# Peptides against a protein of PDB entry 3OIQ: the designs that were tried, part 38

Target 1, 212 residues: chain A of PDB entry 3OIQ
Amino acid sequence: KNRIFVSSSKDFEGYPSKAIVPVQFVALLTSIHLTETKCLLGFSNFERRGDQSQEDQYLIKLKFKDRGSERLARITISLLCQYFDIELPDLDSDSGASPTVILRDIHLERLCFSSCKALYVSKHGNYTLFLEDIKPLDLVSVISTISTKSTNSSKHSSSELISECDLNNSLVDIFNNLIEMNRDEKNRFKFVKLIHYDIELKKFVQDQQKVL

## One batch from the design tools (peptide; aimed at target 1 L59)

Design b1_p21_7 (made by RFdiffusion4)
Pose (drawn by RFdiffusion4):
Structure b1_p21_7 (pose): chain A 183 residues (1-47, 54-90, 99-149, 165-212), chain P 21 residues (1-21)
Amino acid sequence: KNRIFVSSSKDFEGYPSKAIVPVQFVALLTSIHLTETKCLLGFSNFEQEDQYLIKLKFKDRGSERLARITISLLCQYFDIELPDPTVILRDIHLERLCFSSCKALYVSKHGNYTLFLEDIKPLDLVSVISTISTKCDLNNSLVDIFNNLIEMNRDEKNRFKFVKLIHYDIELKKFVQDQQKVL
Amino acid sequence: STQDSDETDDLVPDFKGISIP
């Protein structure tokens, strides 16, 4: 195929006013909006706000069930608690870091566009840390994301703090420290 | 940020599920 990797949501400015373009990006899962009619997943690389809004479209009940199972499995994979109805989660990153490699379909018309979900591969934080420490677009993005997360942690006014993560590991405490030295 | 346009909903079929570990 010819899937285009996007490093930022701003890249979508050069895209056609009406086209179907397979894309791929890396980001943290930040929000979920699940209704009976639609589902939107928000992601961000914190270059510090929501940036990618991925839509799971479904019309009938059969496809709704698949959307619900998909959200259920994604949340379970990240240890996110889910009440299973309109379901809303925000600023997930303040509590849990959820790196994800996502493939999407850019669909535009009249200059407007929507990113539809094709695939989502959660990335283990342990693997993310290891991938950064031992050592392309994926890695560049993982590095940039972690750097921004580092600057957000330094900023006293920002609500993001590693020590406040429900999964604040000793290894995470270690990687963050040895990561600031590079700065 | 990205957009969510209803104009594009007729161009994409309903969701068929994905695999997650």

Design b1_p21_7_s1 (made by RFdiffusion4, then SolubleMPNN; from b1_p21_7, 6 letters changed)
Fold by OpenDDE base, seed 3:
Structure b1_p21_7_s1 (fold): chain B 212 residues (1-212), chain A 21 residues (1-21)
Amino acid sequence: as target 1 above (212 residues)
Amino acid sequence: MTSVSEETDDLVPEFKGIKIP
């Protein structure tokens, strides 16, 4: 089955009430919820949805029912947090209590761009997105990709039919939404409050602000 | 439609991990 690229979490409102559909999207990591029974990752493109919260537009479940799948979920969270320089409590504590991790509003401190592969699974008009794979994206690489309208069809072989156009358009849309949030005095998001706010990001934001 | 439903859990296998970059 072909994987569908999703540009908006509103697309799921038109999806079948009983289906299994492989999907892919790019979004910012906004939340992590890890307990003994559940692992959820929140993501957002910060698309305007009227008066609704722009956070957690994509809720992705890591399904576990056994110790092996729980361990794989915990390792996945540790690897993502290590990549994004997010401080976690020690998840590997030999103390027989699995630590609970609840992080929210991650985008207020760090821009954690992620390419997610998930299964859309629906039953009785409810759905869940189940994680299949996640690729963290480096912010410098994201800025470079947007800045260089890459006409470089560099022949690197094999099997990810993401239109480079769909990825690039989604990254541009996210930055445009963040610029609008940064201009809004009522919005908590400000680029200058990011821990990794540097001269490169500052210049990029200033140049994008002239086009909007 | 709710974006998380426990009714869907039995329709998919357990998490198999990610590709380590």
Scores: peptide ipSAE 0.424, ipTM 0.892, DockQ to the pose 0.733
OpenDDE base, seeds 1, 2, 4, 5: peptide ipSAE 0.420, 0.421, 0.421, 0.422; ipTM 0.888, 0.887, 0.887, 0.888

Design b1_p21_7_s2 (made by RFdiffusion4, then SolubleMPNN; from b1_p21_7 with S1M Q3S D4V D14E)
Fold by OpenDDE base, seed 5:
Structure b1_p21_7_s2 (fold): chain B 212 residues (1-212), chain A 21 residues (1-21)
Amino acid sequence: as target 1 above (212 residues)
Amino acid sequence: MTSVSDETDDLVPEFKGISIP
């Protein structure tokens, strides 16, 4: 089955009530919810949805039903946090209890761009997105990708039905949404409050703000 | 539709992993 690129989590409202559909999206990591019984990752494109929270627009479940899947989920969280330099609350509970990690509002401190492959699975008018694969994206690589593609559509890679355009358009849309949030005095998001706010990101945001 | 349901858990293939560049 061909994988579908998803630009909005609203697209799932039109999806079949009983299906398994492989999907892919790019979004910012917004939350991590790891307990003894579940593992969830929240992602967002910060698409405006009226008065609804712009966080966790893509709530992704990791399989967490046996020791093997639990271990893989925990390793996935650890590797994501290590890659994005996310401080996990000290897992040094001297109690032999499985570490609980509840992080929210991650985008307020770090822009954690991620390319996610997931399965949309629906039954009886409910759906779940199950993580199949996750690729964290480097912010410098994201900025370079957006900046360079105003000039060169080089036709190279006919093996994933995801147009190089779909990924870029979604990355641009995310930055545009973040710029709008940064301009809103009521919004908690501010680029200058990001831990990794540097001269490169500052310049990129300033240049994107001139086009909006 | 709720974005998370336990009714679908049995229909899920194995997770392939994380692809760190």
Scores: peptide ipSAE 0.114, ipTM 0.794, DockQ to the pose 0.605
OpenDDE base, seeds 1, 2, 3, 4: peptide ipSAE 0.113, 0.109, 0.105, 0.112; ipTM 0.795, 0.792, 0.789, 0.796

Design b1_p21_7_s3 (made by RFdiffusion4, then SolubleMPNN; from b1_p21_7, 6 letters changed)
Fold by OpenDDE base, seed 2:
Structure b1_p21_7_s3 (fold): chain B 212 residues (1-212), chain A 21 residues (1-21)
Amino acid sequence: as target 1 above (212 residues)
Amino acid sequence: MTSVSDDTDDLVPEFKGIEIP
């Protein structure tokens, strides 16, 4: 079955009530919820949904059923946090208890762009998104990719059935949504409060703000 | 539809991994 690119988490409202559908999306990491019994990752593209929270629009579950899947989930969280320079709270578990991590509002301090492959699994009118694969994206590479779209189609990268156009359009939409949030005085998100806010990101945001 | 259900957990294939650039 071909993998479907998802531009909006609203698309899942139209999905079959009993199916397994391979999907892919790009979004910002917004939350991490690791407990003794489950692992959840929150992602958002910050699409406007009326008065609903723009956080955790894609709630992704990692398999967490046995010691092997638990270990893989913990390693995945550690590698994501290392890649994005996310400080995990020092789990001074002087007791052999499994570490509990609850992080929220990650996007207020760091833009953690991630390409996610997931399985949409529905049963009895409910669905769950299960993580299949994750690729963190470098912010400089994201900015360069959006900035170079102003000049010429060059064909080349062979990876299955997702238009380079769909990925790049979703990255532009995320930045446009962040620019709108930055302009809103009531919104907590501000580019100048990002830990990694540099001259390159500043210039890019200023240039995108002139097109909106 | 709720985005998380425990009733779907048995239908889940194995996680393939993380791709660090």
Scores: peptide ipSAE 0.091, ipTM 0.766, DockQ to the pose 0.591
OpenDDE base, seeds 1, 3, 4, 5: peptide ipSAE 0.086, 0.089, 0.086, 0.087; ipTM 0.759, 0.761, 0.759, 0.759

Design b1_p21_7_s4 (made by RFdiffusion4, then SolubleMPNN; from b1_p21_7 with S1M D4V D14E S19Y)
Fold by OpenDDE base, seed 4:
Structure b1_p21_7_s4 (fold): chain B 212 residues (1-212), chain A 21 residues (1-21)
Amino acid sequence: as target 1 above (212 residues)
Amino acid sequence: MTQVSDETDDLVPEFKGIYIP
């Protein structure tokens, strides 16, 4: 079955009440919820949803039922946090209780762009997105990708084009949404409050703000 | 629409890890 690129988590409202659909999306990591019984990753593209929270628009479950799969989930979280320079509470605490990690509002401090592959699984109209794979995206690479493709509308083959255009469009949409949030005085998100806010990001945001 | 239902857990295998390049 072909993997479906998802640009909005509203797309799932039209999905079958009983299905297994492989999906892919790009979004910012917004939350981590790791407990003894579950791991959830929250992602958002910050699409405007009226009065609904813009956080955790995609809730992705890492399913574990045994110590082996739990360990894989914990390692995955550690690797993602290491990649994004997210401080985790010491997971190595000598207390034989597996530490609980609850991080929220990650996007207020760090832009953690991620390409996610998941299984949409539904039963009786309820659904869960199960993580299949996640690729963290480097912010410099994201900025460069957006900046270069605004100029090169030339001639690649039809099947690879769709997924790459969809990815770029989603990355642009995320930045546009963040720019709107940054302009809103009531919104907690501000680019200047990002720990990694540098001259390159500043310039990119300023250049994108002129197009909006 | 509520995301994350326990009713779906038995329909998929356990998490197998990720490839981080």
Scores: peptide ipSAE 0.457, ipTM 0.922, DockQ to the pose 0.741
OpenDDE base, seeds 1, 2, 3, 5: peptide ipSAE 0.450, 0.453, 0.449, 0.453; ipTM 0.919, 0.922, 0.919, 0.919

Design b1_p21_8 (made by RFdiffusion4)
Pose (drawn by RFdiffusion4):
Structure b1_p21_8 (pose): chain A 183 residues (1-47, 54-90, 99-149, 165-212), chain P 21 residues (1-21)
Amino acid sequence: KNRIFVSSSKDFEGYPSKAIVPVQFVALLTSIHLTETKCLLGFSNFEQEDQYLIKLKFKDRGSERLARITISLLCQYFDIELPDPTVILRDIHLERLCFSSCKALYVSKHGNYTLFLEDIKPLDLVSVISTISTKCDLNNSLVDIFNNLIEMNRDEKNRFKFVKLIHYDIELKKFVQDQQKVL
Amino acid sequence: SEHREELEEKIEELEEALEEE
């Protein structure tokens, strides 16, 4: 194939006014909006706000069920509590860090566009930390995301704090410290 | 966020354009 890696949502400025382009990006899951008619997943690399809004489209009940199971499994994988109806989650990153490698289809018309979900591969935080410590586009993105998350933690006004993560590991405390030295 | 709202508007406008066909 010819899937184009995007490092930022701003890349979508050079894309066609009407085309179907397979893309791929890496980001943190930040929000979920599940209704009976549609589902939107928000991701961000905090270059610090929501940036990627991925849509799971479904019309009939059969496809709705699949969308629901998909959200259920994704949330369970990240230890996100889910009440299973309109379902809304925001600023998931303030409580949990959820790195994800996502493949999507860019579909545009009249200059407007939508990113439709093709695949989502959750990334284990332990692997993310290890991948950064031992040591391309994926890694560059993981590094940039973690750096921004570091600067956000330093900023006193920003709500993001590692110590406030429900999963604040001793190893996480360790990686963050030894990561600031590089700065 | 404002950027999110912009994306939601774009998605709605694309859906409307596809329904016309």

Design b1_p21_8_s1 (made by RFdiffusion4, then SolubleMPNN; from b1_p21_8, 9 letters changed)
Fold by OpenDDE base, seed 2:
Structure b1_p21_8_s1 (fold): chain B 212 residues (1-212), chain A 21 residues (1-21)
Amino acid sequence: as target 1 above (212 residues)
Amino acid sequence: SKLEEELIEKEKKLEELEEEE
């Protein structure tokens, strides 16, 4: 079955009430919720949804039913946090208790771009998104991709039916949304408050702001 | 039919995924 690229979490409102649909989206990591019983990742593209929080628009579950799935979830969180340089509260509690990790508003400090593959699973109109795969994206690579509008995608003849255009458009949309949030005095998001705010990101944002 | 087998496999996967909630 073809994986569907999702540009908005509103697309799920039109999805079948009983289905399994493989989906893919690009979004920023906004939250991590790891407890003894569950693992959730929050993502957002910061699409304006009236007065609703722009955080956690994509709530993704990791399987967490047995020691194998729990271990995989914990390793996934560890690897993501290592990649994005997210400080986890010391997982090395010698107490044998599995550490609880609750991180929120990650996007206020770090832009954690992620390409996610998930299963949309619905019953009786309710749905859950289960993580199948996650690819963290490097911010420099995201900036370069948006800036060059790569006319040079001639090298990856890999059979993924997902248009490179859809990924690039979503990355542009996310940055445009972040620029709007940065311009809003009421919004907590500011590029200058990012831990990794550098001259390259500053220049990119300034150049994008001239096109908007 | 191939369609019925695919529906049964999806329904089974749905149940297995719902039991994880």
Scores: peptide ipSAE 0.023, ipTM 0.508, DockQ to the pose 0.043
OpenDDE base, seeds 1, 3, 4, 5: peptide ipSAE 0.019, 0.021, 0.023, 0.023; ipTM 0.542, 0.554, 0.514, 0.577; seed 4 fails the geometry check

Design b1_p21_8_s2 (made by RFdiffusion4, then SolubleMPNN; from b1_p21_8, 10 letters changed)
Fold by OpenDDE base, seed 2:
Structure b1_p21_8_s2 (fold): chain B 212 residues (1-212), chain A 21 residues (1-21)
Amino acid sequence: as target 1 above (212 residues)
Amino acid sequence: SKNFEEQLKKMEELEELEEKE
């Protein structure tokens, strides 16, 4: 089955009430919910949805039903947090209890761009998104990609059926949405409050703001 | 692939378990 690129989490409202659809999207990591019984990742592209929270527009489940899947979920969270420099509360609690991690509003401190492959699974009109794969994206690389409009087909013939255009368009849309949020005085999101706010990001945002 | 269909089935079975909790 061909993997579908998803530009909006609203696309799922039009999906079949009973289906299994491989999907891919790019979004910012907004939440991590790891307990003893489940693992969820929240993502958002910050598309305006009226008065609804712009967080967790994509709620992705990690398989968490046996020791093997639990271990994989925990390793996945650890690696993502290590990549994005997210401080986890000490997973090394000597108490032998599986550490609970509940992080919210991650995007207020860090822009954690992620390319996600997931399975849309629906039954009786309800759906779940299950994580298949996640690729963290480096912010400098994201900025570079948007800035160059890189029609430079890097000769990596990666047989990824998803157009490089769809990824780039979604990255641009996310930044545009963040710029709008930054301009809104009522919105908690501000670029200057990001822990990794540097001269490069500042310049990029200033240059993008002139085009919008 | 047969492996993909088997993975899909295992994920459908997982959703049905989570709806019962």
Scores: peptide ipSAE 0.029, ipTM 0.650, DockQ to the pose 0.056
OpenDDE base, seeds 1, 3, 4, 5: peptide ipSAE 0.028, 0.028, 0.028, 0.027; ipTM 0.654, 0.644, 0.624, 0.636

Design b1_p21_8_s3 (made by RFdiffusion4, then SolubleMPNN; from b1_p21_8, 10 letters changed)
Fold by OpenDDE base, seed 4:
Structure b1_p21_8_s3 (fold): chain B 212 residues (1-212), chain A 21 residues (1-21)
Amino acid sequence: as target 1 above (212 residues)
Amino acid sequence: SSLVEEFLKKEEELEKLEEEE
């Protein structure tokens, strides 16, 4: 089955009530929920959904049914946190309890762009997204990709272009949504509060703000 | 987030329905 690129988590409302669909999206990591029994990753593109929270629009399950899947989940969380310089709470090694990690609102401190491959699995109208693959995206690379595509209307072949166009459009949409959130005085998100806020990000945001 | 808690509940319902197949 071909993998479907998803630009909005609302697309799943139109999906079959009993299906398995390979999907792909790009979003910001917003939450990590690792307990003794479950592992969830929250992502968002910050699409406006009326009165609904803009956080955790894509809730992705990591399989957590056996020691192998649990280990894979913990390694995945560790590698993502290392890549994004996310401080994991000191997993107090002294309590023989499995390390619990509950992080929320990650996007308020760090822009953690991620390309996710998942399985949409639905039964009786409910669905779960199972993680198949995750690629963390470097913010400098994201900024460069958005900045360069504004100039290259060059004719490359239609099938590979769709996925790359969809990715880039979604990255632009995320930044536009973040710019709108940054302009809203009621919104907690501010670019200047990001730990990694630098001159490059500042310049990019200022240049994008002139187009909006 | 209330969404995480609501999703966690829906997942427990889905997991029960997967164990019945």
Scores: peptide ipSAE 0.021, ipTM 0.598, DockQ to the pose 0.568
OpenDDE base, seeds 1, 2, 3, 5: peptide ipSAE 0.021, 0.021, 0.019, 0.021; ipTM 0.590, 0.595, 0.523, 0.591

Design b1_p21_8_s4 (made by RFdiffusion4, then SolubleMPNN; from b1_p21_8, 9 letters changed)
Fold by OpenDDE base, seed 2:
Structure b1_p21_8_s4 (fold): chain B 212 residues (1-212), chain A 21 residues (1-21)
Amino acid sequence: as target 1 above (212 residues)
Amino acid sequence: SENVKELLKKEEELEKLEEEE
């Protein structure tokens, strides 16, 4: 089955009440929930959804039913946190208790762009998104990609059925949404509060704000 | 694709049992 690119988590409202659909989206990591029994990742593109929280618009479940899947989930979280410089509470507590990780509002401190492949699974109108694959995206690479959108359509790696245009459009939409949040005095999100706020990000935001 | 469907179905059934506890 062809993988569907999802630009909005609202797209799932139109999906069949009983289906399995491979999907892909790009979003910011907003939360990590790892307990003894569950592993969830929250993502958002920060689309305006009335008065609802813009966090966790994509709630993605990692398989967590056996020792093998639990290990994979823990490794996945560890690798993501290492990539994004997210401090995990020391998982090495010599207490044989599985470490619990509950992180929220990650986007307030770090822009963790992620390209996610998931399975949409629905039954009786309810759905779950199961993680199939995750690719963390480097912020410098995201900024460069958005800034260069006019010139480099010429490297077709002929194997990704998802248009480079869809990914790039979603990245722009996310930044535009973040700019709107940054302009809103009531919104907690501010670019200047990001731990990794540098001169490059500052310049990019200033240049992007002139186009909006 | 069938093995993935069956695994996901079992996972969804397990998750519902964990939400009822």
Scores: peptide ipSAE 0.025, ipTM 0.590, DockQ to the pose 0.066
OpenDDE base, seeds 1, 3, 4, 5: peptide ipSAE 0.023, 0.023, 0.024, 0.023; ipTM 0.598, 0.590, 0.603, 0.599

## One batch from the design tools (peptide; aimed at target 1 I20 K63 L119)

Design b1_p22_1 (made by RFdiffusion4)
Pose (drawn by RFdiffusion4):
Structure b1_p22_1 (pose): chain A 183 residues (1-47, 54-90, 99-149, 165-212), chain P 22 residues (1-22)
Amino acid sequence: KNRIFVSSSKDFEGYPSKAIVPVQFVALLTSIHLTETKCLLGFSNFEQEDQYLIKLKFKDRGSERLARITISLLCQYFDIELPDPTVILRDIHLERLCFSSCKALYVSKHGNYTLFLEDIKPLDLVSVISTISTKCDLNNSLVDIFNNLIEMNRDEKNRFKFVKLIHYDIELKKFVQDQQKVL
Amino acid sequence: SELSEVVSELYENNKDDILSEA
């Protein structure tokens, strides 16, 4: 194929006013909006706000069920508690870091566009830390994301704090420290 | 994986509807 890697949501400015373009990006899961009619997943690389809004489209019940199972499995994989109806989660990153590699389909018309979900591969935080420490586009994005997350932690006014993560590991405390030295 | 399989099935079921958005 010819899937185009996007490093930022701003890249979508050069894309056609009407086209179907397979894309791929890396970001943190930040929000979920699940209704009976539609589902939107928000991701961000904190270059610090929501940036990518991925849509799971479904019309009938059969496809709704698949969307619900998909959200259920994604949340379970990240240890996110899910009440299973309109379901809303926000600023997930303040509590849990959820790196994700996502493939999507850019669909535009009249200059407007929507990113539809094709695949989502959650990335283990342990592997993310290891991938950064031992050591392309994926790695560049993982590094940039973690750097921004580091600057957000330094900023006293920003609500993001590593110590406030429900999964604040000793190894996470270690990687963050040894990561600031590079700065 | 189970998640990938479910996401692929959901996408294939809706692919034509998604392509019609163009």

Design b1_p22_1_s1 (made by RFdiffusion4, then SolubleMPNN; from b1_p22_1, 7 letters changed)
Fold by OpenDDE base, seed 3:
Structure b1_p22_1_s1 (fold): chain B 212 residues (1-212), chain A 22 residues (1-22)
Amino acid sequence: as target 1 above (212 residues)
Amino acid sequence: SELSEVLKELFEKEKESILSEA
C-alpha cells in the first residue's frame, strides 16, 4: 500500500474502523513518555482544535514485549534526544529499575521538527500509530527550505518520498500556527523563551509575521 | 542513519504483534 501523507491528525477521523495504513507526517516533538511497559512520543502541528489541547495531536507508540525490544526503544529515545540536545537521565544506569522518562511541553523550549513514518492500526474505531521511522529536521534547514520555496523543484520523484510540496506546506503551516500562538497572550508558547532563539530565527519570524 | 536502523529493527521485531492489534 502507498504511504499516505497526513497534514492533520483529524484525517484519522475519516479512516476505516478496522485498517492497517502506512502514514507519514511532519510535526514538532511535544512529549516523551517512556515507562517499563510503554514508550509514547507526542507530536503536534498545533492546528487549532477549538478548546482542545494543541499538544500531542499525534501520539506515536514504540511497542516492546521483551528486554531486547525495550533496549531498542531506549536507544531510539537516546538518539532522538541527542539530536535535539534534550537532556535525559542516564538510561544505561545499572540500577535494575527500568528508567522512566516523562518529558512534556518540549516545544516550549525547543522546536524539534520531525518527519515521521508510522503505521495506523485500527480496531472497532479506536486506533494506534506505531513508529516505523523518524527523521529529525534541523531548524536552520527548515527555515532555509521555507524561505527558498519558489525555485528549485528538483524532480527527484522517487515514488516513496513525500512530495517536497507536502513537506514544505506542512512546515509553513506549523510556523504559521506557532506565530499565532506567539501572538496570543494566553498561550504559553513564545519564541523568545526557546533555548535556541537566535538572530536568524528572530528575523525569520519577523518576516513571516509580515505575510500573515 | 543509526536512528532509522534501530527503529527498523524494533519495528520488524514487533511487526506481528502490531498487526495482530487490527
Scores: peptide ipSAE 0.701, ipTM 0.968, DockQ to the pose 0.966
OpenDDE base, seeds 1, 2, 4, 5: peptide ipSAE 0.701, 0.701, 0.701, 0.701; ipTM 0.968, 0.968, 0.968, 0.968

Design b1_p22_1_s2 (made by RFdiffusion4, then SolubleMPNN; from b1_p22_1, 10 letters changed)
Fold by OpenDDE base, seed 2:
Structure b1_p22_1_s2 (fold): chain B 212 residues (1-212), chain A 22 residues (1-22)
Amino acid sequence: as target 1 above (212 residues)
Amino acid sequence: SELSKVLKELFEKQKEEIESLA
């Protein structure tokens, strides 16, 4: 089956009540919920959805079936957090209790851009997104990609079924949504409060704000 | 990447379970 690029988590409302569909999206990591039995990763593109929270629009599940899969999930979380410089509570705590990690509102401190591949699995109208792959995206690379959209369409090899345009458009949409959130005095999100807020990001945001 | 390798292994394990539930 061809992988479907998803620009909105609302797209899943139109998906079959019983299906397995490979999907891909780009979003910001917003939450990590690691328990003894599963890990949930929350992602969002911050699409406006009325008065509902804009976080965790995509809930991606890593299911544990055995100690091996649990270990792999824990390693996954560690590697993601290492990449994004997210401080995890010591997962290695010698206390025989399976460490529970609950991180929320990650986007308030760090923009963790991620290209996600998942399986949409539905039964009886309910669905779960199972993580297939995640590619963390460097913010500098994201900014560069958005800034150069007009010129660099030529170099990527034809083999990726998903339009580079779809990925790029979603990245722009995310930034536009963040700019709107930053302008909203009631919204907790502010670019200047990001730990990694630098001159490059500042300049990029200022330039994008002039176009919006 | 190391992450991609870990995720691939994890996904294969999950896929087997999903396929068994279908």
Scores: peptide ipSAE 0.535, ipTM 0.922, DockQ to the pose 0.712
OpenDDE base, seeds 1, 3, 4, 5: peptide ipSAE 0.532, 0.532, 0.533, 0.535; ipTM 0.921, 0.922, 0.922, 0.922

Design b1_p22_1_s3 (made by RFdiffusion4, then SolubleMPNN; from b1_p22_1, 10 letters changed)
Fold by OpenDDE base, seed 4:
Formats: sequence, C-alpha cells, structure tokens
Structure b1_p22_1_s3 (fold): chain B 212 residues (1-212), chain A 22 residues (1-22)
Amino acid sequence: as target 1 above (212 residues)
Amino acid sequence: SKLSEVLKELFERMKEEIESLA
C-alpha cells in the first residue's frame, strides 16, 4: 500500500472505520508520555480547529508488550530527546522503578520539527497511530528548505509518493501558524522565549512576517 | 540513524500485534 502524506489530522475523520493505512506527516513534537504501560508522542502543526486544543493533534503510540520492547521504547525516547536537547531523567537507571516521563508543551521551549511515518489502524470507527519511523529535522535545515524552495518552482517529479512540495507546504504552514500564535497576546507561544532563539531564527521570522 | 534502527526493530516486533487490532 502506498504511504499517504497527511497535511491535517482532520484527514483521519474521512478514513475507513476498519483499515490499516501507512501515513506520513510533518509536525512539531509537543508532548511525551512514557509510563510502564504506554508510550505516547504528541505532535501538532497547530492548525486552527475552533475551540479545540491545538496541542497533540497527532497522538502517536509506541506499543510495547514486554521488557525488551519497553527498553526499545525508552531508547527511542532517549535518542529523540538527545537530538532535540531535551533534558530527561536518566532512563537507563537500574533503579527498579520504571521511569515515567511526562513532558507537555515542548514547543514553548523548543521547536522540535519531526517527519513521522506511522500506521493508521482503525476498528469500529476509532483509530490509533503507531510510530514506524521518525526523522528529527534540524531547525536550520527547515529554515533553509523553506527559504530555498520559495524560489525554485522546479517541477522535479521525483517518483517518491510524497512530493517535496507536500513536506515544504507543511513546514511553511507550521511556521505561519506559529507566527500567528506569536502575534496573539493570549497565546503562550513566543519565539523569543525559545531556548534556541538566535539571530537566524529571528531574521527568518521577521522575513516571513512581512509576507503574512 | 540509530533512532530509525531502534524504531524499526520495535515496530517489527510489534507489527503482528498492531495489525491484529484492525
């Protein structure tokens, strides 16, 4: 089955009530919920959904069933957090207590862009997204990608089912949503409050704000 | 990447159980 690129988590409302569908999306990591029984990653593109929370629009599950698979889930979380410079308690501590990690509103401190491959699994109208793969994206690379493709309308028909255009459009949409949030005095998100806020990000945001 | 390798291993171990949920 061909992998479907998803630009909005609302797309799943139109998906079959009983299906298995490989999907891919790009979003910001917003939450991590690791317990003894489950691992959930929350992602968002901050699409406006009326009165609904803009956080955790994509809730992605890492399923585990034994100590071995649980360890793999913990390693996954450790590696992901290491990449994004997110401080975690030592998850490798042999202290007999299963480490619990509950992080929320990650996007308020760090922009953790992620390209996710997941399996949509539905039964009786309810669905779960299971993580297949995640590619963390460097903010510098994201900024560069958005800045360069605004000029190159080159129809590279790369035969890859997910057009570079879909990825870029999603990245642009995320930034536009963040800019709108930053302008809203009621929104807690502010670029200047990001730990990694630098001159490059500042300039990029200023340039994008002129177009919006 | 090491991250992708670990996730692939986890997913493959859980795939049958995941697919049985449909």
Scores: peptide ipSAE 0.689, ipTM 0.967, DockQ to the pose 0.968
OpenDDE base, seeds 1, 2, 3, 5: peptide ipSAE 0.689, 0.688, 0.687, 0.688; ipTM 0.967, 0.966, 0.966, 0.966

